# Designs tried in a protein design run: peptides against a protein of PDB entry 5EIB. Part 250

Target 1, 366 residues: chain A of PDB entry 5EIB
Amino acid sequence: VDLEPGTMDSVRSGPFGQIFRPDNFVFGQSGAGNNWAKGHYTEGAELVDSVLDVVRKESESCDCLQGFQLTHSLGGGTGSGMGTLLISKIREEYPDRIMNTFSVMPSPKVSDTVVEPYNATLSVHQLVENTDETYCIDNEALYDICFRTLKLTTPTYGDLNHLVSATMSGVTTCLRFPGQLNADLRKLAVNMVPFPRLHFFMPGFAPLTSRGSQQYRALTVPELTQQMFDSKNMMAACDPRHGRYLTVAAIFRGRMSMKEVDEQMLNVQNKNSSYFVEWIPNNVKTAVCDIPPRGLKMSATFIGNSTAIQELFKRISEQFTAMFRRKAFLHWYTGEGMDEMEFTEAESNMNDLVSEYQQYQDATAD
Target 2, 366 residues: chain A of PDB entry 5EIB as posed
Amino acid sequence: VDLEPGTMDSVRSGPFGQIFRPDNFVFGQSGAGNNWAKGHYTEGAELVDSVLDVVRKESESCDCLQGFQLTHSLGGGTGSGMGTLLISKIREEYPDRIMNTFSVMPSPKVSDTVVEPYNATLSVHQLVENTDETYSIDNEALYDICFRTLKLTTPTYGDLNHLVSATMSGVTTCLRFPGQLNADLRKLAVNMVPFPRLHFFMPGFAPLTSRGSQQYRALTVPELTQQMFDSKNMMAACDPRHGRYLTVAAIFRGRMSMKEVDEQMLNVQNKNSSYFVEWIPNNVKTAVCDIPPRGLKMSATFIGNSTAIQELFKRISEQFTAMFRRKAFLHWYTGEGMDEMEFTEAESNMNDLVSEYQQYQDATAD

## One batch from the design tools (peptide; made by RFdiffusion4, then SolubleMPNN)

Design b2_p24_1_s4 (from b2_p24_1, 10 letters changed)
Fold by OpenDDE base, seed 1:
Structure b2_p24_1_s4 (fold): chain B 366 residues (1-366), chain A 24 residues (1-24)
Amino acid sequence: as target 1 above (366 residues)
Amino acid sequence: SEAERRRERAREIREELARLRAKQ
């Protein structure tokens, strides 16, 4: 789905364009112009019913509908504005189904779109209320991984999207292969979301290796485990050491010893015990899938629900506040019918979320 | 006006979404 036809044409003409049904391409003509309000109230609102028709059709064809997965950017107008509208509409029609998102967080390091903090804040406000699970894929973190870890001098969207795709493949492994932990979206939510509003995940993928080092790197369970818990490996730009994990899931892929995985997972938890809440028992879950990802002997995917995620929201909030105090570009949003109060409400709700994470970070076992 | 129509549409969407949130 896109409000711009060119994006859909690119997908259709791409190497995997044939995997999608032609009738499932829903697109507009005018685009959102990086305006959340265009996505949510005007252009996107005109297209949303057509998307819902497709969603309904595909849902009716499912033998067992678990829920929905949305991949979207929060910096743009379509993914942010129309995406969050769509989430609300789907949740209305399917209130008992899981709403999962892969939400790409904007970064000034990646995009020069000045209104991204508005779009992101307005989106987060919707995601807090209307999603059950949100993977925070932060362009800030992706850029830093590409530059520092992968040693790419000029990271491209292709490089970032490669990390996104690897992560998405990793976190969905348990959904795609039978007999795994978190085999459905609801089980994932039960294991990962102890508090309904605190459903924002810090994903990570290992191995991450520069092209120059790939030939010399042994892939071992200890190395995967160590890299997976490294702050520099997180796909969200926050340091887990500045917070506490509420819950963690680790998904290993490839032929490996379950015993070795369990030992390494126990070791890493013990080494990092100060970065876990002590009052949530059995808050680390591990799965092993014998099928490796393509081109790797083994991998590990990390899902963390950490109070450190507040650093990401604080970054967005600071950028938002700096613009909103100046009333910068507000006329672009209000011109689409949006009320200025919606900005204040969104900011408030995101700040409340930050405060909630902080409260649980500071909570001690009685 | 077009601006008034957009504001009205946005209001309707907001009210609808608010009603949905209240039912959850």
Scores: peptide ipSAE 0.494, ipTM 0.927, DockQ to the pose 0.882
Fold by OpenDDE base, seed 2:
Structure b2_p24_1_s4 (fold): chain B 366 residues (1-366), chain A 24 residues (1-24)
Amino acid sequence: as target 1 above (366 residues)
Amino acid sequence: SEAERRRERAREIREELARLRAKQ
């Protein structure tokens, strides 16, 4: 789905364009112009019913519908505005199904779009209320990984999207292969989300290796375990050491010893015990899939529900506040029918979320 | 006006979404 036809044509003409049914390509003509309000109230609102018709058709063809997965950007107008409208409309029709998102957070390091803080804040407000599970994929973290870890001098969208694809493949491993922990979206939610509003995940992937170092790096279970808990391997721009993990899932892929995995996972928890809440028992879950990802002998994917995620929301909030105090570009949103109060409500809800994470960070076992 | 029509449509969508939240 896109409000711009050119994006859809690129997907259709791409190497994987034939995977999708032609009737499932839904697109607009005018685009959202990086405006959340165009995505949510005007251009996107005109297209949403045609998307819902496709969603219904595909849902009816499912033998066992678990829920929905949305991949979208929060900085643009389509992914943010229309994406969150679509979430609300799907949740209305399917209230008992899991809503899962891969939400790409904007960064000034990646995009020069000035209104991204507005689009992100307005989107986070919707995600807090209308999703069950949200993977926070932060363009700032992706850029930093590409630059610092992968040693790419000028990271491209292709480089960032490669990391996104690896992460998405990792976190969905248990859904795609039989006999795994978190074998369905609901079980994942039960294990990862102790409090309904605190459903934002910090994903991580290992190995992350520069092309020049690939020849010299042995992939071992201890190295994978160390890397997946390293802040430099997190796909969200927050330091886990500045918060506490509520819950963690680790997904190992490849031929390895389950005993060695369990030993290394226990060791890393013990070494980092100060960064876990003590009042949630058995809050680390581990899965091993014998099937490695394409091109790797083994990998590890990390899913963290950490109170450190508040750093990401604080960054967006600070950028939002700096623009909103000046009423910068507000007329572009109000001209699409938005009320200025919607900005204040969204800011307030995101600040409340930050406060909730901080409260649980500071909570001790009685 | 076109601006008034957009505001009215946005209001309708907000009211619809608010009703949905109240039922969950």
Scores: peptide ipSAE 0.479, ipTM 0.925, DockQ to the pose 0.832
Fold by OpenDDE base, seed 5:
Structure b2_p24_1_s4 (fold): chain B 366 residues (1-366), chain A 24 residues (1-24)
Amino acid sequence: as target 1 above (366 residues)
Amino acid sequence: SEAERRRERAREIREELARLRAKQ
């Protein structure tokens, strides 16, 4: 789905364009122009019913509908504005289904779009209320991984999207292969989300290896375990050492010893015990799938619900506040029918979320 | 005016979404 026809043509002409049903391509003509309000109230609002028709059709064809997964950018007008409108509309029709998102966070290092802080803040306000699970994929973290870890001098959107795809494949492993931990979206939510509003995850994928060092790297369970808990490996630009894990899931893929996995997972928890809350029992879950990802003998995917995620929201909030105090570009949003009060409500709710994470970070067992 | 129509549409959407949130 997009408000621009050119993106659909790019997907259709791509290597895997034929895997999608032609009738499931829904697109507009005018685009959102990186404006959340165009996505939410005008251009996107005109297209949303056509998307819902496709969603209904595909839902009716499911033997057992668990929920929905949305992949979107919070910096752009379509993914942010129309995406959050769509979430609300789907939740209305399917209130008992899980709403899961892969939400790409904007970064000034990757994009020159000045209004991204507005789009992101307005989106987070919707995601706090209307999603059950949100994987925070931060373009800043992706850029830093590409540059520092992968040794790419000029990271491209293609390089970033490769990391996104690897992460998405990893976190969905348990959904795609029977008999695994978190075999359904609801069970994942139960294990990962102890408090309904605190459903924003820090994903990570291992191994991440530069082309120059691939030949020297041993793929072992200890190495995977060490890398996936490394702050430099997080797909969200947050340092887990600045917060505490509420919950963690680790998904190992490939032929490996379950005993070795359990030993390494215990070791990493003990080594990092200060970075876990002590009042949530059994808050680390581990799964092993015998089927490796394509091109790798083994991998590990990390899902962390950490109070350190507040660093991401603080970054966006600071950028938002700096623009909003100057009333910069507000006329672009209000011209689409949006009320200025929606900005202050969104800012307030995101700041409340930050405060909630901090509260649980500082909480001790009674 | 077109501006008034956009404001009215946006108001309707906000009210609808608010009603949905209140039911959850």
Scores: peptide ipSAE 0.462, ipTM 0.920, DockQ to the pose 0.836
Fold by OpenDDE base, seed 3:
Structure b2_p24_1_s4 (fold): chain B 366 residues (1-366), chain A 24 residues (1-24)
Amino acid sequence: as target 1 above (366 residues)
Amino acid sequence: SEAERRRERAREIREELARLRAKQ
């Protein structure tokens, strides 16, 4: 789904374009122009019913619908504005189904779009209320991984999207293969989300290896375990050492010893015990899938619910506040029918979310 | 005006979404 036709053509012409049914390509003509309000109230609102018709059709074809997965950017107008509108409309029609998102966070290091803080803040306000699980994929973190870890001198959107794809494949492994931990979206939510509003995840993927070092790297369970808990490997631009993990899931893929996995997972928890809350028992879950990802002997995917995620929201909030105090570009949003009060409400809700994370970070076992 | 129509549509969407949240 897109408000621009050109994006659909790129998907259709891509190596996997034939996997998608032609009727499932829903697109507009005018685009959102990086404006959340265009996505939410005008251009996106005109297209949303057509998307819902496709969603209904595909939902009816499911033997057992667990929920929905949305992949969107929060910096643009379509993914942010129309995406959050779509979430709300789907939740209305399917209130008992899980709403899962892969939400790409904007970064000044990757994009020059000045209104991204508005789009992100307005989106987060919707995601707090209307999603059950949100994987925070931060363009800043992706860029840093590409540059520092993968040794890419000039990271491209293709490089970033490769990391996103690997992460998405990893976190959905348990959903795609029977008999695994977190075999459904609801079970994942139960295991990962101890508090309904605190459903924003820090994902990570291992191995991440530069092309020049791939031939020299032995893929071992200890190395995967170490890398996936490394702060530099997080797909969200926050340091888990500045917060505490509420919950963690680790998904290993490939032929490996379950005993070795359990030992390494126990070791990493013990070494990092100060970075876990002590009042949530058994807050680390591990799954092993015997089927490796393509091109790798083994991998590990990390899902962290950490109070350190507040650093991401604080960054966005600071950027938002700096623009909003100047009333910069507000007329672009209000011209689409948006109320200025919606900015204040979104800012307030995001600040409340930050405060909630901080509260649980500071909480001790009684 | 077109601006008034957009504001009204946005209001309708907000009210609809608010009603939905109140039912949950």
Scores: peptide ipSAE 0.445, ipTM 0.915, DockQ to the pose 0.828

Design b2_p24_2_s1 (from b2_p24_2, 14 letters changed)
Fold by OpenDDE base, seed 4:
Structure b2_p24_2_s1 (fold): chain B 366 residues (1-366), chain A 24 residues (1-24)
Amino acid sequence: as target 1 above (366 residues)
Amino acid sequence: DAAARAEAKRARAAALREEERKLR
């Protein structure tokens, strides 16, 4: 789905364009112009019924529909505005199904679009209320990984998207292969989301290696475990050491000893015990899938529900506030029918979310 | 006219907000 035709044409003409049904390409003509309100109230609102028709058709073809998985950006107008509209409409029709998202957070390092903090804040407000689980894929973190870890002088969208794809493949491993931990979206939510509003995950992936160093790197379970918990391997620009893990899932892929994995996972928890809440028992889950990702002998994917995620939201909130206090570009949104109060409500809800994370970070066992 | 279009947009947005509020 897109409000611009060019993206759909690119997908259709791409190497995997044939895996999608032609009738499942739904697109507009005018785009959202990086405006959440255009995506949510005007251009997106005009297109959403056509998308819902496709969603219904595909849902009816499912033997056992678990839920929905949306991949979208929060910086643009389409992914943010129309994406959150679509989530709301799907939830209305399928209230008992899981809503899962891969939400790409904006960064000034990646995009010069000045209104991205507005689009992101308005989107997060919707995601807090209308999703069950959200993977925070932060363009800030992706850029930093590409630049610092992968040694790419000028990271491209292709480079960032490679990290996104690796992460998405990793976190969905248990859904795609039988007999794994979190084998369905509902089980994932039960294990990862102890509090309904605190459903924003920081994903991580190992190994992350520059092309120049790849041939010299030995992949071992201890190294994968160490890197998976390293802040430099997180796809959200948060330092886990500045917060506490509520829940963790680790997914190992490749042929390895389950015993060794368990030992290393116990070791990393013990070494980092101060960064876990003590009042949630058995809050670390581990899975091992014998099938490695393409091109690797083994990998580890991390899913963390950490109070450190507040660093991401604080960054967006600070950027939002700096613009909103000046009433910068508000007329672009209000001109699409949006109420200015929605900005203050979204800001307030994001700040409440940050406060909730901080509360649980500071909580002690009774 | 432009005023009528603007009002139509506001009305649509208000309706959608009300629908979304009911889901919360």
Scores: peptide ipSAE 0.501, ipTM 0.934, DockQ to the pose 0.855
Fold by OpenDDE base, seed 3:
Structure b2_p24_2_s1 (fold): chain B 366 residues (1-366), chain A 24 residues (1-24)
Amino acid sequence: as target 1 above (366 residues)
Amino acid sequence: DAAARAEAKRARAAALREEERKLR
């Protein structure tokens, strides 16, 4: 789905374009112009019914509908505005189904779009209320991984999207292979979300290896485990060491010893015990899938619900506040029918979320 | 004209906000 036709052509012409039904390509003509309000109230609102028709059709074809997965960018107007509109509409029609998102967070290091803080803040306000699970994929973190870890001198959107794809494949492994931990979206929510509003995840993937080092790297369970918990491998721009994990899931793929996995997972928890809350028992879950990802002997995917994620929201909030105090570009949003109060409400809700994370970070076992 | 279009946008947005509020 897009508010611009050109993106659909790119998907269709891509290596996997043929896996999608032509009728499931829904697109507008005018675009959102990086404006959340255009995505949510005008251009997106004109298109949303057509998207919902496709959603209904596909939902009816499901033997057992678990829920929905949305991939979107929070910096752009379509992904942010129309994406959150779609979430709201789907949740209204399917209130008992899980809403899962892969939400790409904007970064000033990657994009020059000045209004991204508005789009992100307005989106987060919607995600807090209308999603059950949100994977926070931060373009800043992706850029840093590409540059520092992968040794890419000039990371491209293609390089970033490769990391996103690997992560998405990793976190959905348990959904695609029966008999695994978190075999459905609801079980994942139960295991990962101890508090309904605190459903924002920090994903990570291993192995991440530079092209020049690939030939020298041994893929071992200890190395995967170490890299997976390394702050430098987090795909959200926050340091887990500045917070505490509420819950963690680790998904290993490939032929490996379950015993070795359990030992390494225990070791990493013990080494990092100060970074876990002590009042949530059994808050680390591990899954092993015998089927490796394509091109790798083994991999590990990390899902962390950490109070450190507040650093991401604080960054967005600071950027938002700096713009909003100047009333910069507000007329672009209000001109689409948006109320200025929605900005303050969104800011307040995001700040409340930050406060909630901090509260649970500071909480002790009674 | 332009004013009527602006009002229509505001009305649509207000209706959607109310719908979303009821969902929460």
Scores: peptide ipSAE 0.488, ipTM 0.931, DockQ to the pose 0.814
Fold by OpenDDE base, seed 2:
Structure b2_p24_2_s1 (fold): chain B 366 residues (1-366), chain A 24 residues (1-24)
Amino acid sequence: as target 1 above (366 residues)
Amino acid sequence: DAAARAEAKRARAAALREEERKLR
């Protein structure tokens, strides 16, 4: 789905374009112009019914519909505005299905779009209310990984998207292969989301290795485990050491010893015990899939529900506030039918979310 | 005409906001 036809043409002409049904390409002509309000109230609102028709068709074809997965950016107008409109409409029609998102967070390091803080804040407001699980894929973190870890001097969107694809493949492993932990979206939610509003995940992937260092790096379970819990490997720009993990899932892929995995996972928890809440028992889940990802002998994917994620939201909030106080570009949004109060409501809800994370960070066992 | 278009946008947005609030 896109409000611009050119994106759809690029997907269709791509190496995997044939995997999608032609009738499942739904697109507009005018685009959103990086405006959440165009995505949500005007251009997107005109297109949403056509998308819902496709969603219904595909849902009816499912033998067992678990839920929905949306991949979108929060900085643009289509992914943010229309994406959240779709989430709302799908939630209305399918209230008992899981809503899962891969939400790409904007960063000034990656994009010069000045209104991204508005689009992100307005989107987060919707995600808090209408999603069950949200993987926070932060362009700032992706950029930093590309630059610092992968030693890419000038990270491109292609480089960032490579990390995204690896992560998405990793976190969906248990859904795609039988007999795994978190084999469905609902089980994942039960294991990862102790409180309904606190459903924002910090993903990570290992191995991440620069091309120059690949030949010198052995892929071992200890190294994967260590890298997976390293703050530098988090695909959300927050330091887990500044918060506490509510829940963690680790997905190992490849031929390895279950015993060794369990030992290393126990060791990393013990070494980092201060960074876990003590009042959620058995809050670390581990899965092992014998099938490695393509091109690797083994990998590990990390899913963290950490109170440190508030750092990401604080960054967005600070950027939002700096613009909103000046009423910068508000007329672009109000001209599409938005009320200025929607900005204040969205800011408030995101700040409440931050406060909730902080509350549980500071909570102790009774 | 421009005023009418603006009002139509506001009305549509208001309707969608009301729908979304009912879901919360």
Scores: peptide ipSAE 0.483, ipTM 0.930, DockQ to the pose 0.863
Fold by OpenDDE base, seed 5:
Structure b2_p24_2_s1 (fold): chain B 366 residues (1-366), chain A 24 residues (1-24)
Amino acid sequence: as target 1 above (366 residues)
Amino acid sequence: DAAARAEAKRARAAALREEERKLR
């Protein structure tokens, strides 16, 4: 789905364009112009019914509908505004289904779009209320991984999207292969989300190796385990050492010893025990899938529900506040029918979320 | 006119906000 036709043409002409049903391409003509309000109240609102018709059709074709997965950018107008509109409309029609998102967080390192903090804050306000699970894929973190870890001098959208795709593939492994931990979206929510509002995940993927170092790196269970818990490998720009894990899932892929995986997972928990809450029992889950990713002998995917995620929201909030104090570009949003009070409500809700994470970070077992 | 269009946008947005509030 896009409010611009050109993006759909690019998808259709791409290597995998033929895997999508032509009738499932829904697009507008005018775009959102990086404006959440255009995506949510005007251009997106005009298109949303046609998207819902497709969603209904595909849902009816499912033998067992678990829920929905949305991939969207929070910096743009379409992914943020129309994406959150779509989430709201789907939740209204399917209140008993899981809403899962892959939400790409904006970064000034990646985009010069000045209104991204508005779009992100307005989107987070919707995601807090209307999603069950949100993978926070942070362009800040992706850029830093590309630059520092992968040694790419000038990271491109292609480089970032490669990390996104690897992460998405990793976190969906258990959904795609039978007999795994978190084999459905509801089980994932039960295991990962102890508190309904605290459903924002820090994903990570291993191995991440620069081209120059690939020849010197052995892929071992200990190395995968170490790397996936490394702050430098987090796809959200947060340091887990500044918070505490509420829950963790680790998904290993490839032929490996289950015993070795269990030993390494126990070791990493023991070494990092101060970074886990002690009042949630059995809060680390591990899965092993014998099928490796394409082109790798083995991999590990990390899903963390950490109170450190507040660093991401604080970053966005600070950027939002700096712009909103000046009332910069507000007329672009209000001109689409948005109320200025929605900015304050969204800011408040995001700050409340930060406070909730901090509360649970500071909580101790009685 | 432009004023009527602006009011129509505000009315639509207000209606949608009310729908969304009921979901929370």
Scores: peptide ipSAE 0.499, ipTM 0.934, DockQ to the pose 0.805

